Peptides against a protein of PDB entry 5H65. Designs and how they scored, part 14

Target 1, 294 residues: chain A of PDB entry 5H65
Amino acid sequence: QYLERTPLCAILKQKAPQQYRIRAKLRSYKPRRLFQSVKLHCPKCHLLQEVPHEGDLDIIFQDGATKTPDVKLQNTSLYDSKIWTTKNQKGRKVAVHFVKNNGILPLSNECLLLIEGGTLSEICKLSNKFNSVIPVRSGHEDLELLDLSAPFLIQGTIHHYGCKQCSSLRSIQNLNSLVDKTSWIPSSVAEALGIVPLQYVFVMTFTLDDGTGVLEAYLMDSDKFFQIPASEVLMDDDLQKSVDMIMDMFCPPGIKIDAYPWLECFIKSYNVTNGTDNQICYQIFDTTVAEDVI

## One batch from the design tools (peptide)

Design b1_p12_1_s1 (made by RFdiffusion4, then SolubleMPNN; from b1_p12_1, 8 letters changed)
Fold by OpenDDE base, seed 4:
Order: sequence, then C-alpha cells, then structure tokens
Structure b1_p12_1_s1 (fold): chain B 294 residues (1-294), chain A 12 residues (1-12)
Amino acid sequence: as target 1 above (294 residues)
Amino acid sequence: MLDIEEVIKYYE
C-alpha cells in the first residue's frame, strides 16, 4: 500500500505501532563486519543463533568419527552402503550410503549421500560432486542425524541447519516418505526428518538521519534488502564484495554525511517494554536498497 | 583423508 514519506522528526513523536515510508541517510550501521551480521533464525520459536564456524563443525565431525559404523544398518532398501578406511594413522572408518530412488541409484548430481565418520573437508568435497550430503550416525535401529549443531543437509556450498528447540528428530528411514528422491528439497528433507529448518538472515542496526531527526532501525532480512541470499553470502566472495560495496555506497568512509546518498525504505514502529519504561523501536521491512541521487 | 575420487569412481 502507498505510504507518504514522513520526516523522522515527525515519526519520533508518534506512538507505535505504525508503518512509515522514509528517505534518510545511513549515518552508521552495526555490526561492521558482514560475517557478524549473518545469523540463523527459527521461523517457529524466533530464536536467533550464530552460524557455526568451521572449527565448531570440525569438533563435531571429529567426535562423530570416533564411532564405528554399524554393519547391520548398511544396505537397506533406501540406500546402498560402502565403508572406506582412510589412509591416515588412525585408520578411520567412513561409511558412505548412497540413497536410491525407487530401488535404483540416480545420477550423481541427483544422489543424496549419508555419511558416517566423514570430516568437514570430505563432506564438502563430496557435496560438490553429488546432490547433497547428510552427516549421520548409527542409531540403535537405524541411521540417525549426527548432530543438529552441524548441518543436517549440505548442498553445494550451502549448509542447512535445524532448530534444536523446535525439532523432533526422526530416523533416516523416514526419507522413504519422499516420493521424489532426486531433487532433495531442503524443506522436504527437514519435514521427513522432523527438523524445523533455520533461516539465514542479515541482522543489522541502521542509524538513519534525514536532517530532521535520527533514529535506529533494525534489519532482519533473508534476501530482499540486498537482493542477495543470506544463505549464500558466507561461502561466496563475490556476494560478500557486493554487500560490502552496497554498504560502502550508502555509508562511505572518509567523507561527510552531507555527501551520502539518500536511502528510501519502509520502517515499522513497535513497542518494547523494559520494566516500567515503554520504548518505541523501529524495524525495516519490505525494502530493497535504492537511492535517490540529488 | 577419504579418497573422494575413489568414492566417485565407485559410484560411476
């Protein structure tokens, strides 16, 4: 719906909740580092989480590699299995399970791998050759997801995570419920395994100034604001550069704010109670970055 | 580490 442009000074005097269209300069923003602005968001419980670092994942997969694959769980109607012994000092056992589609192995680019005992590096390399990879472990009666602290699905360079709070994990055989075992849509995989998938989001705080007033606006957006998916930015240098360029354009270092471009965006106000204090906060919504050049 | 090429070859 159409909203008239409202000056910040007027907005600052009004009660919440309301929606506004504004034109302001980006005086500053936080966090300054892009990797710090990318979070995982649960659509169900709305908790924000940090994206795990490689070091965190290495520990998880190292721990998983200490467990020996259960031979009894290999070669089911769902998957064909093979165990490799690594050429390292430990002689690590790695079980790879190739998921079948209606009893036959699909093309590699359509095949889902289930991996026991794999390292992050190995999993990532395999995810570039096959459709996707799920890190798993041997459960009592079936293969199970290794750990929700690690990705439940890796497709190419994208790591898909699940919410520990909201998920009720089911065993791997529940993938049988998927009619099409070639596309491996993350949401479908998650549903089959009882996982509530987390969403990658950009989380930032903008300090906006239009010359009449200054306010802070919260940004939580997955792919609209920058027209760049938050899910891909951490693994793509070009996308990172693009975001950095956008931010530098709106908030250029070393020059006065008078020379900054104008940012047009929508913001909504909302009330936040902190004890006896009622605070009005602002959030950016339905906005793709655009500027008016004077 | 795991020989990735061997895995690929095994799958054909």
Scores: peptide ipSAE 0.657, ipTM 0.971, DockQ to the pose 0.797
Fold by OpenDDE base, seed 1:
Formats: sequence, C-alpha cells, structure tokens
Structure b1_p12_1_s1 (fold): chain B 294 residues (1-294), chain A 12 residues (1-12)
Amino acid sequence: as target 1 above (294 residues)
Amino acid sequence: MLDIEEVIKYYE
C-alpha cells in the first residue's frame, strides 16, 4: 500500500488512528542494549515477558534434577528409555527418553529427546546432536513438561517458550497425535501439549526527527525490521553484531544528527487512555531497514 | 556430569 510522505509536524497535529509514511532521522533509541530489547510476546493474551536468563534456567533444571525418575514410566510405545548415573559425588540420575516413530527409532537428527534430570548444559549439548529436546518430569501417570518457566522445546540453539496464562498443559503421551514424529515443528509440539507458544520480538522506542518535529515511535517486531529473527539473535554473535551495525548506521555515536542518514518507515497512530488523560502514541509497522543498508 | 558422548553412542 502506497502512502504519501507526511512531515512529522503535520502528523503531530492530527487525530488518531491514522497511518503514515515518514522520512526521519533516528535521534535516539531505547533500550540501548540489544539483550534488553528482546522480549517474549504471547499472541493470545499479548503479555510481554522477559526472556529467562541462563541463571534462571539453571535453578529450574537443578530443582528438576532433585526428583528421581519414575521407573514405571520408562519404555512406552512412544519412547525408549535409559537412565544414566552421573560420574560425580552425588550420582545424579538422568533419564533420557528417545521418542519413536511408529514404534521404531528414527535417525538421531530426526529424534526428539525427553530428558528428566538434565542440566541446561547437558540439554543444550544433546540438542546439538539430536533433533530437539523437551525437559520433562515424572507425573502421576505419565511424563509431563517440567516447567513453562523453562523452554518446552530446545531445537538447536533455539529455546521455545510457552505462555503460562494461556496454556493448558497435557501429558507427554499426547505427542502420539502427531502423525510425523521425525520433523518436530515447534507449533505442532505446542499444540499437542496444549501450549500457546510465545514469540520472540524486538521491543524498542525510537525518537524520530525530520527537522519539522520530533515524535516517539514504538517498535515491536519479530523478524521484519532487521530481517533478523529475534528468536535467534541472543544465541548468535554475528546476528547481534549485524543489529548493532544497523543501529549504529542510523544513529552513529559521537556524530551530529545533521549527518545521520534518513530512515524511511511506516508509522501508525493510536489513542491511549490513562485515567482522565488521553494521548496519541505511534508504532512502526511494515518496515524493513536492512534494504537501506545495501 | 552426564557423558553426552555415551548417550550418542548408545543411540547409534
């Protein structure tokens, strides 16, 4: 959809809601740290959450490791099980369940592991050798997801999280509903287990200035703005550098704004009511800046 | 710590 370019001074005088095409300089942005700009967003309740830190996950998995795997839940039609005892003073027991496809074990790169009692480090290492890993615990009658505060699925370097508010967890045997148990699509796994998957998003506030006016615009985007997935950026140094380079290009440190490049983007205005106060806010949409870097 | 290589070897 084509929109005519509108100066910020004109936009600031208009009522919401409206859509605009603008050309402005990025005077400043927040947060300044990339890791602070990456959040988890629920597509159902729209709550924004922080991405759990490694320390948070360590605590969850440590707690899980204090629970002994139930031997009655080993080796079902869905999975083959083996328990390892760690070579340490505590002798921690780790149960690994290898999910079968139609009663047979698939190739390692197609195999989903259910892990009970594993540490974050162990789980991550296994996720690099197998298709994916689900942290689980022994329930009353079946294996269950360990904790929605931790990833429900780790695939490669990607940690998939679920919404505690919107999810209604089902037992692991519900994975039987999946026809193909070799391609573990996160959304399919989530659906089978009653999980509403959270989405990684970049959340930033841009201060835009075109010389006629200044306004703040909100950015919430998963992969369009930078052409970099928010889900991968935290685990990839090169992607982080790329985002930083893009931001430095539009908002170079130590340089006057007069020398900043122009940013073309789409913004939409909307009304926000806070008590008796009504204000107009702005959000960036349908914008890709990566093309401007080329 | 869990011997990851042992897990892999077991599966193969």
Scores: peptide ipSAE 0.655, ipTM 0.971, DockQ to the pose 0.794
Fold by OpenDDE base, seed 3:
Structure b1_p12_1_s1 (fold): chain B 294 residues (1-294), chain A 12 residues (1-12)
Amino acid sequence: as target 1 above (294 residues)
Amino acid sequence: MLDIEEVIKYYE
């Protein structure tokens, strides 16, 4: 798409909705902390949610660990099961279900684990050795997803979440519908289980200044703006550093705005109605920035 | 605590 560059002063006078190409300096941005800028977004209902903290997950999994796995649900055509008892005073029961592909156990790096009674730490360790892990609980006649407040799928270091509002959960046996039981594509798993997957997004508010005017623009982007996936950044120190470097480049601390680099981006205006109050807001779209030496 | 290595060994 091609748009002529428009000064902010002109944009501020125009009605919405419209699209603009701008060149401005990033005067400031919020939030400043990276973790606070990463959210979960539902593509269906558009609800934004906080990424659960480790402490939140610990509570969920601790609660799940108080439930005893149902022995009647062990060993189906879909999975082979084994129960371990922890060597502590509690004697916690942990059921691990190894999902089979066409009746055969695949390689560990291709295998999906269903786990009952596991801690976050244990699940994470297992996800590093196997393809992926789904936290589950025993239902009446089948295993079920443990809780949508926790990840429905942990693959490597990525936690995949589902929307509580939009999802209509189905039992674990619905994984049988998957033709490929080796790659465990998150979207496919979600579809099989009736989950609307949430998307990791960067959510920030930019204050932009081109010398003619100042406006605030909303950024909601998953992987284009930084060319870094929001889904991976929280678990990767190098990616975090990269994002920080990019932001420091455009908005360097301790330096006057006159020395800031110019940011070229696209913004769209839109109307927001809050009661009797009508206002025009702006959102950054189709924009990619890269780390560079200035 | 679950012995992760035991789980891995069991599978392999």
Scores: peptide ipSAE 0.657, ipTM 0.971, DockQ to the pose 0.831
Fold by OpenDDE base, seed 5:
Structure b1_p12_1_s1 (fold): chain B 294 residues (1-294), chain A 12 residues (1-12)
Amino acid sequence: as target 1 above (294 residues)
Amino acid sequence: MLDIEEVIKYYE
């Protein structure tokens, strides 16, 4: 899309809603910590949620490990099952269910594991050897998802979460509806299990200054702005460094703003009503940061 | 903890 560049002083005088192309310097941004800028967003109810911490997940999985796997639910047409008893940790029982494709076990990199009683560490290690892992528990008649406060699917290093408000969980046997049981596309798994998947997003507030005016712009973006997926950044040190480098480039510490590079982006204005007060706010959209702007 | 290598070997 093409828009003429508009100075901030002109934008600040105009009514909303409108779209603008701007060129401004990033005076400051919030939050400063990358981990605090990554959130989970529901595409249906639009609620923003915090990404659970490792400690939160440990508690959930510890609680799950106190439950005994139901022998009646093992070895169905959908999966083959085996139970391991740990040598330590009070003899914890871990049930691993290997999902079959049309009655045949696929290659490990194509196989989905269902795990009862596993720790976060164990699940993560298995997700590096198999296609994906779903933490489950024994229900009345079938295996069920353990808890929507934990990932419903761990694929590689990516934790996929579902919305508690919008999801209506269905039992594991509903995975039978998937014709292809080798690729395990997260959206397909979510649909089969009645889950509304949450989307990882970067959430930041930018203070922009072009010398004619100053305004705050809101950023909510999953993978376009940094050309780095928000879903992967928390588990990849190199990606974290890349984001930090980008932010340091546009907002370098210890130097004057006059030396800052110019940021070109699109912003849209919108009206917000707080009681009797009407306020115009701004959001960044359809923008990719370019290093050649320096 | 669970012996991950044992799980892998079982599957193979």
Scores: peptide ipSAE 0.658, ipTM 0.972, DockQ to the pose 0.904

Design b1_p12_1_s2 (made by RFdiffusion4, then SolubleMPNN; from b1_p12_1, 6 letters changed)
Fold by OpenDDE base, seed 2:
Structure b1_p12_1_s2 (fold): chain B 294 residues (1-294), chain A 12 residues (1-12)
Amino acid sequence: as target 1 above (294 residues)
Amino acid sequence: MLDIEEVINYYN
C-alpha cells in the first residue's frame, strides 16, 4: 500500500477501520521472552494456541508407546512394516512403517516414516535420517494419526501441528492420493489426512511513541516482520539471536527513548467489542523491520 | 530405547 505518514495523535482520534503508515519509536514490547511470543494460529478458526512443550510431547508419546501395534495393519501396498522390541525394562514395541512410492521404497531422504510407539527422542532422531515422520496408532481398520496435540508431521527439525477444532481426520491410507510420495509437502500431507495445518506466528504487542502520542499495536506475523520464519526460530539458536538483536536495536536496554531508532510500519485499526464497551485496536501489517529503520 | 542405527541399517 501507499499511504501518507500520519502522526499517532491524529490516528488516535479517528474511527475504525482504517489503515495508516506511521513512523514511531518502539517504547516497549510484550512478551519479552521469544519463546512466549511464538504461537500456533489456525487460518480457519483463527484460534491461537501455545506451541506444545517438550514435556507435553513426551507424555503424549509415552502414552502412545503403551499401545500394541495391530499386526493386521502391517505391510500394506502403501508401506512396509517392521516391529522392534526395545531392550529396556518395559520391552516396548515400536512399529516403523516405511512408506513406498508406487510400491517401491524411495531413498531414505525421500522416505516418510509412520511410527507407532516411538518416543519423542527416537522420532526426532529418525526425522534427521529420513525425510519425515508421522506419529501414528493402530485404528480399527487402518493406521491413523496418533494425536493432534502432537505434531502430525516432523520434517527435519520442524514440527507441524494441526487444528483440533477444524480438522476432520482421515486414515493413513488417504496418503495414497498423493502422486508424489517423495517430497512430502506438509500442506499436501495435511490435506490428504483432513488436517487444517496451524501456522507458526510471532505474537507481540508493541507500544509505539512518535512524540505526539502513544499507541499499542498488535503484531501477528509468520515470516515478514523479522524476515525470519516463526516455524524455525525455536529450533535455531542463530535465528533466536537475530530476533533478539533486532528487538534490542529498536528497544535498547538502558538507553532513553530519545535515542531509539525510528520504526516505519503500517498499522490498521479495528473495532473490538468487549461487552458493552467498544474500543479501537491496532495491528501491524505488511511491515518488514529490516527495511523500516530510519 | 530404540536402536536408531539398527532402523537405518535395516532400511539400507
Scores: peptide ipSAE 0.676, ipTM 0.974, DockQ to the pose 0.803
Fold by OpenDDE base, seed 1:
Structure b1_p12_1_s2 (fold): chain B 294 residues (1-294), chain A 12 residues (1-12)
Amino acid sequence: as target 1 above (294 residues)
Amino acid sequence: MLDIEEVINYYN
């Protein structure tokens, strides 16, 4: 919708909640590092979580690799199984389950792999050759998702995570509910397994200055602000460079603010109570800066 | 380490 531009000095005097269109300079922003600005957000409980680091995942998968695949769970109507023993001195057992579509193995680019005992590196390599990979473990009567602290689905370079609080995990055989077992849509997989998918979001705080006043505005956005998906940015150097370029454009280092470009955006005010103290906060919404770059 | 190529070849 169309809103008239309002100076920051006027906004700072008004009660919340309200929506505004503003034109301001980006004096500063935090966090400065891109990897710190990417978070996981639950659409149900709205909790923000950190994206697990590679080291964290390594530990989880190493622990999983200490568990021996249950031979009784191999080869079902849902999947064909093969167990490999690594050629290292540890002799690690890795079970790979190839999910079938109506009893038939699909093409590799359509095939979902379930993996027991795989490392992060191995899983990532396989995800580049097959459609997707789910890390699993042997349960009592069926395969189960390994750990919600790790991705429940790796598709290409994207790691899909689930909310521990909101998810109620179901066994792997529930994938049978999917009619199409060739296009593994993350949301469909999540639904079948009782997972509430987390969303990648950019989380930043902007300090905005239009010469009449200064205010801090909160940004939580998945793909609109930069026109770059938060879900892909951590795994793509070019996308990271693009985000950095955009931020450097609006907030160039070593340059005085007088020379900064103007940023046009929408902000909304809202009330926040901190104990007995009431304050007004601001959030950026429905804003795309990529158009200003072109 | 798991031989990824072996897995691929097995599937094909």
Scores: peptide ipSAE 0.676, ipTM 0.974, DockQ to the pose 0.798
Fold by OpenDDE base, seed 4:
Formats: C-alpha cells, sequence, structure tokens
Structure b1_p12_1_s2 (fold): chain B 294 residues (1-294), chain A 12 residues (1-12)
C-alpha cells in the first residue's frame, strides 16, 4: 500500500493504531551489542527468549551423557545404530543412529543423525559432515528428544529450537511420517515430533529523529530489515560484520547527527495499557535497509 | 572425545 511520508511531529499527535511511512535519522539504538539483539520468538505464544549460550548447552549435553543408551532401542526400521566408547578416562558411551530413507542409508549429506551421549563439540562436528543432528535420549519405548532447552535439530551451524510452552513432544519413530527422509526440513521435523519451532529474530529499539520530533520504534524482524537471517548471524563472522557496518553507517560513532544518513521505513503505532495509563508505541514493519544514502 | 572420523568411516 502506498503511504505518504509523514513527519514525526504529526505522528506523535495522532491516535493509534495507524501505519506511517517516515524518513528519519537513527539517533541511537539499543542494545548496542549484536548478540544481545538476537532472540528466539514463538509464533504461537509470542514469547521472546534468549538464545542459549554454549555453556548452557554444555551442561545439558553433559547431563544427557550420564545416561547409557538402551540396547533394546538400537537398530530399528527407521535407523541403524552404532555405539562408540570415547577415548577418555570415563569411557563415555555414545550412540549414533543413522536414519534410513525407505530402509536404505542415504548419502552422508542427506543423512540425519540421532545422537545419545554426545557433547556439543562432537555434535557440531558431525553436523558439518552429515545433513543434520538431533540430540536424543533413550525413552521407555523409543528414542526421544533430549531436551527442548537444547536444539532439536542442528544443521551445519544453525541450531533449531522449540518452544517449551507450546510443544507436545512425540517419540522419534514419528519421523516415519516423513515421506522424504533426505532433505530434513526443520519445520517438517518439528511437526513430526510435535515441536513448535522458534524463530530467530532481531530485536532492537530505534530512536528516530527527523528534526520535527523524536520517537522510539521497536524492531522485531527475522531476515527482511538487514536482508540477513537472524538464524545465521550468530555463527557467521562475516554476517555479523555486515550488520555492524549497516548500523555504523546509519548511526556512525564520533560524528554529529546532522551528518547521519536518512533512513526511510514504515512504522505502525499501537496502544499499550499500563494500568490506567494508555501509551502509544511504534513498531517498524515491512522495511528493508537500503545501503544507499537517500 | 568421540572420534568423528571413525563415525564417518563407519558410515561410508
Amino acid sequence: as target 1 above (294 residues)
Amino acid sequence: MLDIEEVINYYN
């Protein structure tokens, strides 16, 4: 839809909800650190949560490794299994289950691994050699997802997480419902296992100034604003640099705002009730940052 | 640590 450019001073006087096209300078933004700006968002309950740190995952996988794989759950129609004993003093047992496609092992780059007792480091290394990895544990009658606090699926460097509140986990044998057991689409895997997948999003607050007024606008975006997926940025130094460069371009340090480039974007206003007080807030939407100076 | 190369070789 076409929207005429509206000055911030006019917007600040209007009731919500409304949509606007604006041209403003990015006076400041928060958080300043990129890793703090990436969150996980549930599309159903809409809760935001932090992306787990490596240390958090280490604890989860260490706990999982204290349980021995159940021998009776090895080698089903869905997967072939092999157990390794690690070359360390503890002699940790690691079960690797290679998921078959129609009874046949696919190519390594098409194969899903189910891992029992693996460390984060081991899982990550395997995810670079195979299509994907699911951390699992031995349940009573079947393999089960290890923990929703950890990724339910790791593909390359991407960790896919599920919502604890909205998910109703099903056992691993439900992967049989997938016709194609080679591509391992995260959404399909999630559906089969009863997982509501979380979405990586950039979450930032922009202070915008067009010379007529100043307002704060909320940004929650997965891949449109920067044209960079939030799901990949944390594990890719080049993408991180790109985002940092974009932000530095619009909000350059060490110079006055008069020299800042103009940012064109769409914002929508909405009402927020805090007790007896009604507040109007603003959110950026349908906006792609242009690297060209307007 | 698990020998990743052993896993790969086993699969191939």
Scores: peptide ipSAE 0.677, ipTM 0.974, DockQ to the pose 0.829
Fold by OpenDDE base, seed 3:
Structure b1_p12_1_s2 (fold): chain B 294 residues (1-294), chain A 12 residues (1-12)
Amino acid sequence: as target 1 above (294 residues)
Amino acid sequence: MLDIEEVINYYN
């Protein structure tokens, strides 16, 4: 675990892979916008993808709302159902399925809702009053997850996404396999439905300078670097401010680099091959900067 | 629009 500090000039001369402890200044970073630095990462196939925008979700849910809930799929051993018709010209049908625990409806804060035909706004409002919400659609024989392009689970203010590449979706009745139908742990829900859950990660490129050399280091971290979960930052203004403050501290705008604070971190080198080109890249790991800010 | 309060009241 212990590594001696190595100057960047020495690191730049060495072959990969290796691990280093460094002390450097953050000359610059990208992307500058926090929203752009938050991505979804698949732990299985390692693909990175963008967090869907609200507009993207609106389209998905609007499309889902055009389909009428199948009355034959209402009221099973797993859930009780009620259909509401909106008071508008189109008369949108919204089916709400209240998932039961051992045949009994739990408390609202423990209850999972399955929603057909709901808008993003409606789903979000419901997720604040109930434990969680899964957007679903009527399949041939059972309810099914609406779309992996949308959250498979909305719990509080957190949107949980699944990997389209790695997931093999199963019908909603597979939630019966869950022993506890009150906690609704996202990983458990995902497993029951055949979903590989995506992880929120901060993805940034740091330009580090220790006076002896300059290198770019890649940051992909979920909650260690800032001590702030990437899964929560987009929905919490205070957390966003905290991240901004940290970045401003290490890389203050309008100030010369000579006045920048020193950043201590671990980086690992690795080889990347693109055709005939072999490049050594660097990634930050096992580093927390929040302690230095406090 | 779905009346969220109605859904809540229905459950409770």
Scores: peptide ipSAE 0.677, ipTM 0.974, DockQ to the pose 0.827

Design b1_p12_1_s3 (made by RFdiffusion4, then SolubleMPNN; from b1_p12_1, 7 letters changed)
Fold by OpenDDE base, seed 4:
Structure b1_p12_1_s3 (fold): chain B 294 residues (1-294), chain A 12 residues (1-12)
Amino acid sequence: as target 1 above (294 residues)
Amino acid sequence: MLNIEEVLEYYK
């Protein structure tokens, strides 16, 4: 819907909730580091979580590697299994389960791997050769997802995470419910395994100034604002550079704000209660970065 | 470390 441009000074005087179209300069933003602005968001409980670091994942997979794969769970109608013993000092056992489609192994680029005892490095390498990888462990009666603190699905360089609060995990054999076992759509995998998938989002606070007033606006966006997926940015240097360039363009270092480009965006106001105090906050929505050059 | 090439060869 069409909204007329409203000056910030007028917006600051109005009650919430309302929607506005604004034209303002980006005086400043936080956090300044891109990796700090990427979060995981649950669409169900709306909790924001940090993206796990490699060090966190290493610990999880190291712990998983201390468990021996259960031989009784190998070679089912769903998957063919092979165990490798590493040549390291510990002689680590790694079980790889190749998921079949209608009883036959698909092409490598269509094949899902279930891995027990793999390291992050090994899993990542395999995810570049096969369609996707699920870290698993031997349960009592079936293979199970290793840990929701780690990705439940790795496809290429993308790590898919699930919400611990909202998920009710089911065993791996529930993948049988998928008619097509070649595409491995993350949402379908999640549904089969009882996982509520988390969404990658950019989370930032913008300080906007149009010369009439100043306000802070909250940004939570997955792929629209920058036209760059938050899910891919952490693993792609070129995408990171692109985001940095965009931010530097709107908020260039070392120059006065008078020389900043104008940012057009939509913001919505909403009420937040803090005890007896009623505060009005603002959030950016339905916005792709654009500038008006004077 | 797991030899990725061995995994690939096995899959063939």
Scores: peptide ipSAE 0.607, ipTM 0.965, DockQ to the pose 0.879
Fold by OpenDDE base, seed 5:
Structure b1_p12_1_s3 (fold): chain B 294 residues (1-294), chain A 12 residues (1-12)
Amino acid sequence: as target 1 above (294 residues)
Amino acid sequence: MLNIEEVLEYYK
């Protein structure tokens, strides 16, 4: 899309809603910590949620490990099952269910594991050897998802979460509806299990200054702005460094703003009503930061 | 801890 560049002083005088192309310097941004800027967003109810910490997940999986796998639910047409008893940790039982494709076990890189009683560490290790892992528990008649406060699917290093408000969980046997049981597309798994998947997003507030005016713009973006997926950044040190480098480039510490590079982006204005007060707010959209702007 | 290698060996 093409828009003429508009100075901030002109934008600040106009009514909302409108779209603008701007060129401004990033005076400051919040939050400063990358981990705090990554959130989970529901596309249906639009609620923003915090990404669970490792400690939160440990508690959930520890609680799950206190439950004994139901022998009656093992070895169905959908999956083959085996139970391991740990030598330590009070003899914890871990049930691993290997999902079959049309009655045949696929290759490990194509196989979905259902795990009862596993720790976060064990699940993560298995997710690096198999296609994906779903933490489950024994229900009354079938295996069920363990907890929506934990990932419903771990694929590689990516934790996929579902919305508690919008999801209506269905039992594991509903995975039978998937014709292809080798690719395990997260959206397909979510649909089969009645889950509304949450989206990882970067959430930041930018203070922009072009010398004519100053305004705050809101950023909510999944993978376009940094050209880095928000879903992967928390588990990849190199990606974290890349984001930090980008932010340091546009907002370098210890130097004057006059030396800052110019940021070109699109912003849209919108009205917000707080009681009797009407306020115009701004959001960044359809923008990719370019390193050649320096 | 669950021995991951045992799981892999079982799957073979």
Scores: peptide ipSAE 0.605, ipTM 0.964, DockQ to the pose 0.883
Fold by OpenDDE base, seed 3:
Structure b1_p12_1_s3 (fold): chain B 294 residues (1-294), chain A 12 residues (1-12)
Amino acid sequence: as target 1 above (294 residues)
Amino acid sequence: MLNIEEVLEYYK
């Protein structure tokens, strides 16, 4: 798309909705902390949610670990099961279900684990050795997803979450509908289980200044703006460093704005109604920034 | 604590 560059002063006078190409300096941005800028977004209901903290997950999994796995649900055509008892005073029961592909156990790097009673630490360790892990619980007739407040799928270091509002959960046996039981594509798993997957997004507010005017622009982007996936950044120190470097480049601390580099981006205006109050807001779209030496 | 190595060994 091509748009002529428009000064902010002109944009501020125009009605919404419209699209603009701008060149401005990033005077400031919020939030400043990377973790706070990463959210979960539902593509269906558009609700934004916080990424659960480790402590939140610990509580969920600890609660799940208090429930005894149902032996009647073990060893189906879909999975082989084994129960371990931890060597502690409480004797926690952990059931691991190894999902089969056409009745045969695949390679570990292709295998999905269903786990009952596992801790976050145990699940994470297993997810690094197997393809992926789904935390589950024993239902009446089948295994069920443990809790949508926790990841429905942990693949490597990525936690996949589902929308509580939009999801209509189905039992684990619905994974049988998947033709390929080796790759475990998150979207496919979600579809089989009736989950609307949430998307990791960067959510920030930019204060932009081009010398003619100042406006705030909203950024909600998953992987285009930084060319870094929001889904991976929280678990990768190098990616975090990269994002920080990019932000420091455009908004260097301790330096006057006159020395800031110019940011070229696209913004769209839109109307927001809050009661009787009508205001025009701005959102950054279709914009990519890259780390560069300035 | 679940012994992850035992799980791995069992799967092999």
Scores: peptide ipSAE 0.605, ipTM 0.964, DockQ to the pose 0.811
Fold by OpenDDE base, seed 1:
Structure b1_p12_1_s3 (fold): chain B 294 residues (1-294), chain A 12 residues (1-12)
Amino acid sequence: as target 1 above (294 residues)
Amino acid sequence: MLNIEEVLEYYK
């Protein structure tokens, strides 16, 4: 879609909603810390949530580890089970359930593990050796997802989260509905377990200045703006550096704004009502800045 | 701590 470039001074005088193409300098942005800009977004209720920190996950998994695996739930048609006792002072029991495909164990790179009583460190290590890991607990009649406050699926370094508000959890045996139990697609797993998956998004506020006016524009984007997935950036130092480099390019520290590069982007205006006050806000959309770096 | 190598060996 082609739009003519509109100066900010003209945009600031117009009613919402409208779409614009602009050319402006990034005077400033917030938050300044990348980890603070990465959030979880529900596509159903649209609630924004913080990404849980390692410390938060440790607590959840520690609590889960205090529960003893139910021996009655071991070894079903869906999975083979093995229980290990850790070589520590408490002798913690960890149950690992290897999900089968049509009654047979697949290759390790195709195998989903259900882990009961594992720590975050153990789960992460296993997720690097197998296809994926689901933290679980013993329910009354079946294994169940441990906690939606923790990832429902871990694949490599990617933690997949679900929305507590929109999800209606089902027991692990519902994974039987998946025809292919070798390719564990997060959305398929979520659907089988009644989970509404959350999306990683970059959330930032840009202050844009084109010399005619200044406005703040909101950015909520998963992977288009930086051409870097928000889902991977927190676990990859190189990706973090790339984002930082992009932001430093458009908003270099210690340099006057007159020397800043021009940013071309699309923004849309919309009305926001707060009590008796009505204001116009702006959001960046359909914009990729990575192309400007090349 | 759980010995990851033992898990891998068991799976073979």
Scores: peptide ipSAE 0.606, ipTM 0.965, DockQ to the pose 0.806

